# Peptides against a protein of PDB entry 4U39: the designs that were tried, part 124

Target 1, 302 residues: chain A of PDB entry 4U39
Amino acid sequence: SIKVIGVGGGGNNAVNRMIENEVQGVEYIAVNTDAQALNLSKAEVKMQIGAKLTRGLGAGANPEVGKKAAEESKEQIEEALKGADMVFVTAGMGGGTGTGAAPVIAQIAKDLGALTVGVVTRPFTFEGRKRQLQAAGGISAMKEAVDTLIVIPNDRILEIVDKNTPMLEAFREADNVLRQGVQGISDLIATPGLINLDFADVKTIMSNKGSALMGIGIATGENRAAEAAKKAISSPLLEAAIDGAQGVLMNITGGTNLSLYEVQEAADIVASASDQDVNMIFGSVINENLKDEIVVTVIATG

## One batch from the design tools (peptide; made by RFdiffusion4, then SolubleMPNN)

Design b2_p21_2_s1 (from b2_p21_2, 6 letters changed)
Fold by OpenDDE base, seed 3:
Structure b2_p21_2_s1 (fold): chain B 302 residues (1-302), chain A 21 residues (1-21)
Amino acid sequence: as target 1 above (302 residues)
Amino acid sequence: TTTVKTYYYEDGSVVTVTTVT
């Protein structure tokens, strides 16, 4: 089974966005120290952590409180994650709960033998230096606790969206990018109750790889596959070129009109931009909610 | 090699995954 655990406010917003976009084949778990915020989660499984420590009032933007809250609730987290083959831990770094609890939860998942993937955001520069410093510490702790850590730099989202995008919309886009990071992987392997060969391949690429980068490209029209692939490999979300990656996971998602030719064309573009010795896996997904749009997600590991 | 898998969910959604290796 695949479990997605959203940790703290940002992680829970991302999980809500995944549920709203009908990301299939995953179990959703919402974790928070704030009981009121947790009640707003759409996840089937809701877990309040650190009930004794915080009394449900949240972590007060203190990562140490988030950490201790997860440690207090370790047994409950273990029970919720038990039997997962893969665990996505998603959080907005820089806060109290997400920054402190996400590494603890990730370590619990890893110790249970799950392939543990972190999908986290760095805060926007406008959120202030304190949040950036807290996020850096949380990301470092997360890197030690996961098999692969996808780090999304929120400031790079501002390069993809209009410069006049309101702050609230920038946060919604960050939640959407977190969704895309999880969905880009989960759609390749997500089958209710089935571990397939695709999971073994994903495990080979993602196991003990440390930091990963994600690029996303979206396009429409006659050359949509090529354009989406080019956008993905040149994505502002990629802080480095993919040519140095040891592994590449590519998802090509389209509507019912997605052709094998388009899949091959997109795959060839990504392969040509990658190292010759790279381990590459290409998957294509038919999403009936997509009309003429192709979404290419590239995850570079190593 | 190309592998095509189609998954049917209880909610009636259908996902087709084509893996190229």
Scores: peptide ipSAE 0.025, ipTM 0.501, DockQ to the pose 0.112
Fold by OpenDDE base, seed 4:
Structure b2_p21_2_s1 (fold): chain B 302 residues (1-302), chain A 21 residues (1-21)
Amino acid sequence: as target 1 above (302 residues)
Amino acid sequence: TTTVKTYYYEDGSVVTVTTVT
């Protein structure tokens, strides 16, 4: 089974976005220290952590409170994650709950033997230096607790959106990028409750790889596959070139008209941008909601 | 190698995954 656990406000917003976009084949868990915020989650499983510590009032933007809250609720987290083959831990770094609890939850998942993937954001620069410093500590702790950590730099999201984009929409876009990171992997496995060959391949690429980067490209029209692939490998979300990666996971998602030729064309572009000795896995997914769009997601590991 | 798998979910959704290795 694949479980997606959203931790704190940002993680729970991402999980809500995943549910709204009908990401299939995953179980959703919402975790928060704030009981009121948790009630707004669309996740089937909702877990309040640190009830004794916080009394449901949240972590007060303190990562140490988030950490202690997860430690207090360790047994409940273990129960919720039990039997998962893969666990995605999603959070917005820089806050209290997400920053502090996500590494603890990730370690619990890893200790249970799940392939543990972090998908987290760095805060925007405008959120202030304190959040950036807290995020750096949380990211460091996540890196030790996961098999692969995908870090999304929110400031790079501002480069791909209109300059007049309201702050609220920039956060929604961050939630959407988190969704794309999880969905880009989960769709390739797409199996409720079974370890299949696809999971074994993903596990080979993602196990104990440390930090990863994600690129996304979207295109329409006659050259949509090639254009989407080129956008993905040149994505502002990629803080480094793909050519230094030890592993590459690529998802090519299109509508019902997605052709094998388009898949091959996109794969060839990504392969040509990668090192010759890179371990590459390519998956293609049909999503009827995309109609004429192709979405290429590239995850570079190592 | 190309592998095509089709998954059927309880909600009636159908996902086709093509894996190229």
Scores: peptide ipSAE 0.025, ipTM 0.547, DockQ to the pose 0.118
Fold by OpenDDE base, seed 2:
Structure b2_p21_2_s1 (fold): chain B 302 residues (1-302), chain A 21 residues (1-21)
Amino acid sequence: as target 1 above (302 residues)
Amino acid sequence: TTTVKTYYYEDGSVVTVTTVT
C-alpha cells in the first residue's frame, strides 16, 4: 500500500488538496498536535500526536515540541503506517509540528521497511528568519530519516505565479506543488489498494538517494510535449540543473489524446538534459481532466 | 521495457499508465 501522511498545518493542507484533486490509490493520514486544526482534515485517518504533552493546543512555533509529540505517539504512528510499501511524508518546514514531527514519522516509516519519501517546503522568505532557521534544521533531520527528500523552495513559487498573487494564494500554490510531487510519483505505481510492478523501478530510483529536486512544466498546443518537458527541466523549482542527477523519475500526464510519440519526445528532451549514466524511469498517465494540456513532472535524485 | 496498465477506480475514474524503464 501507499500511504500519504500530512504532518502539521502545511502537510494537512497539502493532503486536503490531494483529496480534493482525487489523487487515487493512496491512503491519507493526517497528523497534528492541534486537535482543532486536525478536525478540518479531509483524511480518513486522523491522528492527534502528543496529546499528553500539548493537550491538543498545538506545538506553537517550537519544533522540539513537535518532535516530542511524535515520540510520545510512536506506537500509534507505527500502527497507522504498518504494512505500507511506500510512505510519503509531507510537511511545511519552519513550523512547530511539521518541522519536529515529520522527521520522527519518516524514521518510523523507514524502520518499518517502507520506501520513505519526504515532500516538504521551505518557508517563504517573508515568513521570517526564525522559520527559515527552523526549516533548515527540520530538512537536515528529514534527510537522515528518508530514502528521498524532495524539497520545494517556496520562494521559487513566486517566480511561477503572478507578482500580484496574494499571500494566501501563494500558500495554496505551495500546497498544490506538494500535491504534484506526491501525485507525480503515486500515479505511476498506484493501483486500487495495491502497488504494481512499477514500484520496484521507483524503489531503485528513490531508495537511499537523499535530496531530490522537482521540476514541473505545463503546455498546450502542437508542440506541447516538448514545451512541457523543456519547462520541467528549466523549472524555477529546480534549485540546480538536473545534469548532475544519478536518477530521474519523469511523469508525463495528458488527456485521452496523449500519444506515445509525445511521451517519447518529452522523455528524450529530459534524457538529453541529464547525465549519460543516469538511471531514468518515465511513465505516462492519462487524465481526462487535462483535455489538451500536458503536465511533465521531473524528479531528479542523487 | 514498456508496460501499459489501466486502472479502474471505485469512483468511476480510469487511469492509464505507461511505464518505460
Scores: peptide ipSAE 0.008, ipTM 0.310, DockQ to the pose 0.115
Fold by OpenDDE base, seed 5:
Structure b2_p21_2_s1 (fold): chain B 302 residues (1-302), chain A 21 residues (1-21)
Amino acid sequence: as target 1 above (302 residues)
Amino acid sequence: TTTVKTYYYEDGSVVTVTTVT
């Protein structure tokens, strides 16, 4: 089974966005220290952590409280994660609950033998230095607790959106990028409870790889596959070029008119931008909600 | 190698995954 755990406010917002966008084949778990915020989750499983410690009032932007809250609720987290083949841990880093609890939850998932993938955001620079420092500590802890950690630099989202984009919309875009990171992988595996050859390939690329970079490209028209691939490998979300990556996972998602030729064309472009010795796996997904659009997601590991 | 799998979800969603290795 594939489980997606949203941790804290940012993680739960991302999970809500995933549910709203009908990300399939995954079980959703919302985790928070704030009971009121947790009630707003659309997840089937809602877990309040640190009830004794916080009394449901949240972590007060303190990562140590978030950590202790997850530790208090370890047994409940273990029970909720039991039987997962893959666990996505999503959080907005820099807050109390997400920053502190996400590494603990990730470690629990990893100790249970799940392929554990972190998909987290760095806070925007405008959120202040304190949040950046807290996020850095949480990201460091996440790296040790996961097989692969995808870090989304929120400041790079500002390069994709209009300069006049309201702050609230910038946060929503961060939630969308978190969604795309999870969905780009989960769609390739799709079925909870079946470890097939495709999961083994994903596991080979993502197991014990540490930090990963994600690029996204979207295009329409006759050259949409090539354009989407080029946009993905040059994505502002990529903090570095993919040419040094040891492993690449690519998802090509299109409508019912997606051709094998387009898939191959996109794959060739991504391969050409990668190291010659790269272990590259790619999949294509048909999403009937996509008309003439192609979405290419590239995850570079190693 | 190309593998095509189609998944049917309870909500009526259909996802076709083509894996190339």
Scores: peptide ipSAE 0.026, ipTM 0.509, DockQ to the pose 0.110

Design b2_p21_2_s2 (from b2_p21_2 with H8T T10S T14V T20V)
Fold by OpenDDE base, seed 3:
Structure b2_p21_2_s2 (fold): chain B 302 residues (1-302), chain A 21 residues (1-21)
Amino acid sequence: as target 1 above (302 residues)
Amino acid sequence: TTTTKTYTGSDGSVVTVTTVT
């Protein structure tokens, strides 16, 4: 089974966005120290952590409170994660609960023998220096606790959206990028396509790889496959070129009109931009909600 | 249907789990 755990406010917003987009074949768990915020989750399983420590009032933007809350609730987190083959831990770094609890939850998943993938954001520069410093500490702790850590720099989202984008919309786009990171991997295992991957293929690319980068490309029209692939490998979310990666995981998602020719064309573009000795795997996914769009997701590891 | 369960750990910690089916 695949489990997705949203940790704290940002992680739970991302989980809500996944549910709203009908991401299939995954179980959703919402974790928070704030009981009122947790009640707004759409997840099937809602878990309040650190009830004794916080009394459901949240972590007060303190990562040490988030950490202690997860440690207090360790046995119940273990029970909720038991039997998972794969665990996604998603959080917005820089806050209290997400920054402190996500590394503890990730370590619990890894100790249970699950393939553990972190999908986290760095805060925007406008959230202030204190959040950036807290996020850096949380990311360092996550890296030690996961098999693969996908880090999304929120400031790079501002290069994709209009410069006049309101702050609230910038946060919604960060939640959407977290959704795309989880869905881009989970769909390869859980959703039928033209080229299917199994869990063993994904485990080979993602097990004990440390930090990873993600690129996304979306296009329409006659050359949509080639354009989406080119956008993915040149994505502002890729802080480094993919030619230095030891492993590449690629998802090519389209509607019912997706052709094998389009899949091959997109795969050839990404392969040509990668190192010759790279371990590359790719899958295709059919999403009936996509009309004329192709979405290419690239995850570069190592 | 919504069900709420309270779990007590070996250390006396308490977690409330809500499941929606």
Scores: peptide ipSAE 0.155, ipTM 0.742, DockQ to the pose 0.014
Fold by OpenDDE base, seed 4:
Structure b2_p21_2_s2 (fold): chain B 302 residues (1-302), chain A 21 residues (1-21)
Amino acid sequence: as target 1 above (302 residues)
Amino acid sequence: TTTTKTYTGSDGSVVTVTTVT
């Protein structure tokens, strides 16, 4: 089974976005120290952590409180994650609960033998230096606790949205990018497409790889596959060139009109931009909601 | 339907899990 665990406010918002977008084949768990915020989760499983420590009042933006809250609730987190083959841990770094609890939860998943993938955001620069420093500590702890860590730099999201985008919409886009990171992987396993991958294929690319980068491209029209692939490899979310990656996982998602030719065209573009010795795997997914759009997601590992 | 399960750790810590089906 695949489990997605959203940790703290940002992680829970991402999980809500995943549920709203009908991401299939995954079980959702919402984790928070704030009981009121947790009640707003759409996840089937809601877990309040650190009830004794916090009394449900949240972590007060303190990562040490988030960490201790997860440690207090270790046995219950183990029970909730038991039997998962793969665990996605999603969080917004820089806060209290997400920053502190996500590494603990990730380590629990890894110790249970699950392929553990972190999908986390760095805070926007405008959220201030304190949040950036807290996020850096949380990201460092996540790297040690996961098989692969996808880090989404929120400042790069500002390059893909209009400059006049309201702050609330910028956060909503961050939740959407977190969704795309999880869905881009989970769909390869859980959702049938033109080219299916198994869990063993994904495990080969993602096991013990450390940091990963994600690129996303969306296009429509006659050359949509090539355009989407080019956008993915040149995505602002890629903080480094894809040619330095040791592994590449590619998802080509389209509507019911997605062709094998388009899948191959997109894969060839990404392969041509990658190192010759790269271990590349790609899958395709059919999503009826995309109609004429193609979405290419590239995850570069190593 | 909403079901609530309470887990008690070996240290006496309590976690409440709510499942919505």
Scores: peptide ipSAE 0.028, ipTM 0.543, DockQ to the pose 0.014
Fold by OpenDDE base, seed 5:
Structure b2_p21_2_s2 (fold): chain B 302 residues (1-302), chain A 21 residues (1-21)
Amino acid sequence: as target 1 above (302 residues)
Amino acid sequence: TTTTKTYTGSDGSVVTVTTVT
């Protein structure tokens, strides 16, 4: 089974976005120290952590409280994660609960033998230096606790949205990018496509790889596959070029009109941008909600 | 059954796809 665990406010917003977009084949768990915020989760499983420590009032933007809250609830987290083959831990770094609890939860998942993938955001620069420093500490702790850590720099989202985008919409886009990161991997395993990957293939690319970068490209029209692939490898979300990656996982998602030719064309472009010695695996997914759109997701590991 | 398909990129890179049927 694949489990997605959203940790704290940002992680739970991302999980809500996943549920709203009908991401299939995964079980959702919402974790928070704030009981009121947790009640707004759409996840089937809702877990309040650190009930004794916080009394459901949240972590007060303190990562140490988030950490202790997860440690207090370790046994319950273990039970919720039990039987998972893969665990996605999603969080917005820089807050109290997400920053502190996500590394603890990731370590629990890893200790249970699950392939543990972190999908986290760095805060926007406008959220202030304190959040950036807290996020750096949380990311460092996540790196040690996961098999692969996908880090999304929120400031790079500002390069792909309109300059007049309201702050609230910028946060929604961050939640959407977190969704795309999880879905881009989970769909390869859980959703039938033209080219299906098994869990062992994904595990080979993602096990003990440390930091990963994600690129996303979306296009329509006659050259949509090539354009989507080019956008993915040049994505502002990529803090570095993919040519230095040891492993590449690629998802090519399209509607019912997605052709094997388009899949091959997109894969060729990504392969040509990668190192010759790269271990590249790609899958294709059919999403009936995509009309003329192709979505290419590239995850570069190592 | 597992089928393996190899794709060669324009630069000569090789991508192997394993399909489980």
Scores: peptide ipSAE 0.007, ipTM 0.401, DockQ to the pose 0.096
Fold by OpenDDE base, seed 1:
Structure b2_p21_2_s2 (fold): chain B 302 residues (1-302), chain A 21 residues (1-21)
Amino acid sequence: as target 1 above (302 residues)
Amino acid sequence: TTTTKTYTGSDGSVVTVTTVT
């Protein structure tokens, strides 16, 4: 089974976005210290952590409170994660609960023997230095607790949105990018496509790889596969070129009109931009909602 | 359907899990 755990406000917003976009084949768990915020989750499983410590009032933007809250609730987290083959831990770093609890939850998942993937955001620079410093500490702790950590730099989202984009929409886009990161991997396992991957393939690329980067490309038209692939490898979300990655996981998602030729064309472009010795795995997914769009997701590991 | 389960940890901590099915 695949489990997605949203931790704290940002993680729970991402999980809500995943549910709204009908990401299939995964079980959703919402974790928070704030009981009121947790009640707004659309997740099937909602877990309040640190009830004694926080009294349901949240972590007060203190990562140490988030950490202790997860530690307090360790046994219950273990029970909720039991039997998972893969666990996604998603959080917005820089907050109290997400920053502190996500590494603890990730470690619990890893200790249970699940392939543990972190998908987290760095805060926007405008959220202030305190959040950036807290996020850095949380990311460092996550790196030790996961098999692969995908870090999404929120500031790079501002490069792909209009300059007049409201702050609220920038946060929604961050939630969407978190969704894309989880879905880009989970669909390769859970959703049939033209080229299917198994869990063992994904595990080979993601097990004990440390930090990862994600690129996304979307295109339409006659050259949509090539354009989407080119956009993915040049994505602003990639803080570095993919030509240093030891592993590449690629998802080519299209509508019912997606052809094997388009899949191959996209794969060839990504392979050509990668190191010659890269371990590259690619899968395809059919999503009827994409109509004429192709979405290429690239995850560079190592 | 909403199901709520309360867990008590070894330290006496309480976690409430709500499952929506």
Scores: peptide ipSAE 0.160, ipTM 0.735, DockQ to the pose 0.014

Design b2_p21_2_s3 (from b2_p21_2, 6 letters changed)
Fold by OpenDDE base, seed 1:
Structure b2_p21_2_s3 (fold): chain B 302 residues (1-302), chain A 21 residues (1-21)
Amino acid sequence: as target 1 above (302 residues)
Amino acid sequence: TKTTKTYYYKDGSVVTVTTVT
């Protein structure tokens, strides 16, 4: 089984976005110290942590409160994660609950023997230095607690959106990128496509790999596969080129008209941009909602 | 159906789990 656990406000927003986009084959868990925010979650399982510590009013942007809240709730987190083969821990780093609790939850998942993948955001620079410093600490703690940590630099989202994009829309895009990171992996396992991967394949690429980078490319038209692949490998979300990666996980998602030729074309482009000795695996997914679009997701590990 | 379970720990921590089925 695959479980997605959203931790704190950003993590819960991402989980809501996943549910709204009908990401299949996963169980959703929402964790928060803020009871009011937790009530807005669409997740089937909702867990309030640190109720005595926070009185349900959240962590006050203090990661130590988030950490303690998760530690207090260890047994319930263990119960909620028990039997998972894979656990995604998603959070917006820089806040109180997400930053503090996500590493604790990730460690619990890892200790249970699940393939534990963090999918987290770094805050925008405009959120201030305090959030950046808190995020750095949380990311460091996550690296120790997960098999793979996908870090999404929110500032790079500003390179792919309109310059006049309102702050609220930039946060929505961050939630969408978190969704894409989780879905890009979970669909390879849970959703049949033209080329299917098993969980063992994914585990080989993601187990004990530490930090990972994600690139996304979307295109339409006759050359959509090639264009999407090129956009993915040149994505602003990739803080480094994929040529230095030890492992590459690739998802090629298209509509019902996705061809094997398009899948191969996209895979060949990513392979050509990667090191010759890279362990690359790729899968394809059919998503009827994409119509003429192809989405290529590349996760570079190691 | 919404089910809620609250756990009380010796240290005074409280955890509430809500499951929606």
Scores: peptide ipSAE 0.050, ipTM 0.626, DockQ to the pose 0.013; fails the geometry check
Fold by OpenDDE base, seed 2:
Structure b2_p21_2_s3 (fold): chain B 302 residues (1-302), chain A 21 residues (1-21)
Amino acid sequence: as target 1 above (302 residues)
Amino acid sequence: TKTTKTYYYKDGSVVTVTTVT
């Protein structure tokens, strides 16, 4: 089974976005220290952590409270994650609960033997230096606790959205990028009949790889596959080029008119931008809602 | 080496996975 665990406010917003977009083949768990915020989750499984420590009032933007809350609730987290083959831990770094609890939850998942993938955001620079410093500490702790950590730099989202985009929409886009990171991987393996074989391939690429980079490209028209692939490998979300990556996961999602030729063309572009000895897996997914759009998601590991 | 697998589901979805090693 694949489990997605949203941790704190940002992680739970991302999980809500995943549920709203009908991401298939995954189980959703919402974790928070704030009981009122947790009640707004769309996840089937809702877990309040640190009930004794916080009394449901949240972590007060203190990562140490988030950490201790997850430690208090360790047994309940273990029970909720038990039997998962893969666990996505999603959070917005810089807050109290997400920053502190996500590494603890990730370690629990890893200790249970699940392939543990972190998908987290760095805060926007405008959220202030304190959040950036807290996020850096949380990201460092996540790196030690996961097999692969995808870090989304929120400031780079400002390069892919209109300059006039309201702050609230920038946060929604961050939630959407978190969704795309999870879905880009889960769609490769969560489809019935793919899980066992493709999970082994994904596990080979993602196990003990540390930091990962994600790029996204969207295009339409006759050259949409090539254009989407080029946009993905040059995505502002990539803090570095994908050259030198030891592993690459690629998802090519299109409408019912997606051709195998387009899939191959996109894959060849990404492969050409990667090292010759790269372990690359790519999958194509049909999403009827995309019509003429192709979405390429690239995750570079190692 | 390149390995490609295509899976067909009852819902009409098609997933192709290619591994390059």
Scores: peptide ipSAE 0.000, ipTM 0.262, DockQ to the pose 0.355; fails the geometry check
Fold by OpenDDE base, seed 3:
Structure b2_p21_2_s3 (fold): chain B 302 residues (1-302), chain A 21 residues (1-21)
Amino acid sequence: as target 1 above (302 residues)
Amino acid sequence: TKTTKTYYYKDGSVVTVTTVT
C-alpha cells in the first residue's frame, strides 16, 4: 500500500489538493498539532500529535515543539503507517509542526521498512530569514530520515507564475507543486498507462538516494510531448541540470489520445539530456481529466 | 461514518485518531 502523510499546515493543504484532484491508489493521513486546522482536513485519517504538549493549540512556529509532539505520538504514528510499502511525507518547511515533526514521522516510516519519500517546500524569501533558517534545519533532518528527499524551492515557483500573482495564489501553487511531486510518482505505480512501472522499479531509483530535484513540463498541440519534455528538463524547479543525476524517474501523463510515439519522443529527449550512465526509468499514465495536455514529470536522484 | 479512538499511554500522553469510512 501507498500512504501519503501530510504534516502541519502546508502538508495538510497539499493532501487536501491531492484529494480534490482525485489522486488514486493512495491512503491519506493528516497530522497536525493544531486541532482546529486538523478538523479542516479532507483526509480519511486525522491524527492530532502532541496533545499533552500543545493542548491542540499548535507548535507556535517552533520546530522543537513539532519534534517533541511527534515523539509523544510515536506509537500512534507507527500504527497509522503499519503495512505501508511506500510512504510519502509532505510538509512545508519553515513552520513549527511540519519542520519538527516531518523528520520524526519519516524516520518512523523508514524504520517500519517502507520506501520513504519526502516531498517538501522551502519557504518563500518574503516569509523571512527565520523561516529560511528553520527550513534549512528541517531539510537537513529530513535527509537523514528518508530514502529520497524532493525539495521544492518556493522562490522558483515565482518564475513560472505572473509577477502580479497574489501571495495567497503563490501558496496555492506551492501546494499544487507538492501534489504534482507525489502524484508524479504514485501514479506510476497505482494508475494504468501505456507503460506501467511496478513498485520494485521505483524502489530501485529512489532507495537511499538522498536529495532529489523535480522538473515539470506541460504542453498542448502537435509537438506537445517534445515541448513538455523540454520544459521538464529546463524547469525552474530544477536547481541543477539533470546531467549530473545518478538516477532519473520520468512520468509521461496524457489523456486517452496519448500515443506510444509521443511517450517515446518525450523519453528520448530526457535521455539525451541525461548522463549516458544514468539509470533512467520511465512510465506513462492515462488521466481522463487531461484533454489535449501532456504532463512530463522528471525526478533526478543522487 | 466517523469513528474516534482515543489512546492513553503510560507516560500520560493522549492521542485522538479520527477515521472517516
Scores: peptide ipSAE 0.035, ipTM 0.528, DockQ to the pose 0.013; fails the geometry check
Fold by OpenDDE base, seed 5:
Structure b2_p21_2_s3 (fold): chain B 302 residues (1-302), chain A 21 residues (1-21)
Amino acid sequence: as target 1 above (302 residues)
Amino acid sequence: TKTTKTYYYKDGSVVTVTTVT
């Protein structure tokens, strides 16, 4: 089984976005210290952590409170994660609950023997230096607690949105990128496509790889596969080129008209941009909601 | 409801993201 755990406000917003986009084949768990915020979650499983510590009032933007809250609720977290083969831990780093609790939850998942993948955001620079510093500490703790950590630099989202984009829309886009990161991997396992990967293949690429970068490309038209692949490998979300990556996981998602030729074309482009010795795996997913669009997600590990 | 947003990158690339509500 695949479980997605949203931790704190940002993580729970991302989980809500995943549910709204009908990401299939995963169980959703919402975790928060704020009971009121938790009630707004669309997740089937809602877990308040640190009830004694916080009295449901949240972590007050303090990562140490988030950490202690997860530690207080360790047994309940273990029970909720039990039997998972794979666990996604999603959070917005820089807050109290997400920053502090996500590493603890990730470690619990890893200790249970699940393939543990973190999908987290760095805060926008405009959120202030304190949040950036807290995020750096949380990311460092996450690296030790996960098999693979995908870090989304929110400032790079500003390169893909209009300068006049309201702050609320920038946060919604961050939630959407978190969704794309989780879905890009989970669909490879949970959703049949033209080329199916097994869990063992994904585990080989993602086990004990540390930090990962994600690129996303979307295109339409006659050369949509090639264009989507080129956009993915040149994505602003990639803080570095995919050259030098030890492993590459690629998802090619299209509608019912997706061809094997298009899948191969996209894979060849990503392979050509990667090192010759890279362990690259790719899967294809059919999403009937995609008409003429192809979505390429690239995750570079190592 | 599907909402399509088009993003223009500084490098001249264009990405269209469709979100379902």
Scores: peptide ipSAE 0.000, ipTM 0.257, DockQ to the pose 0.021; fails the geometry check

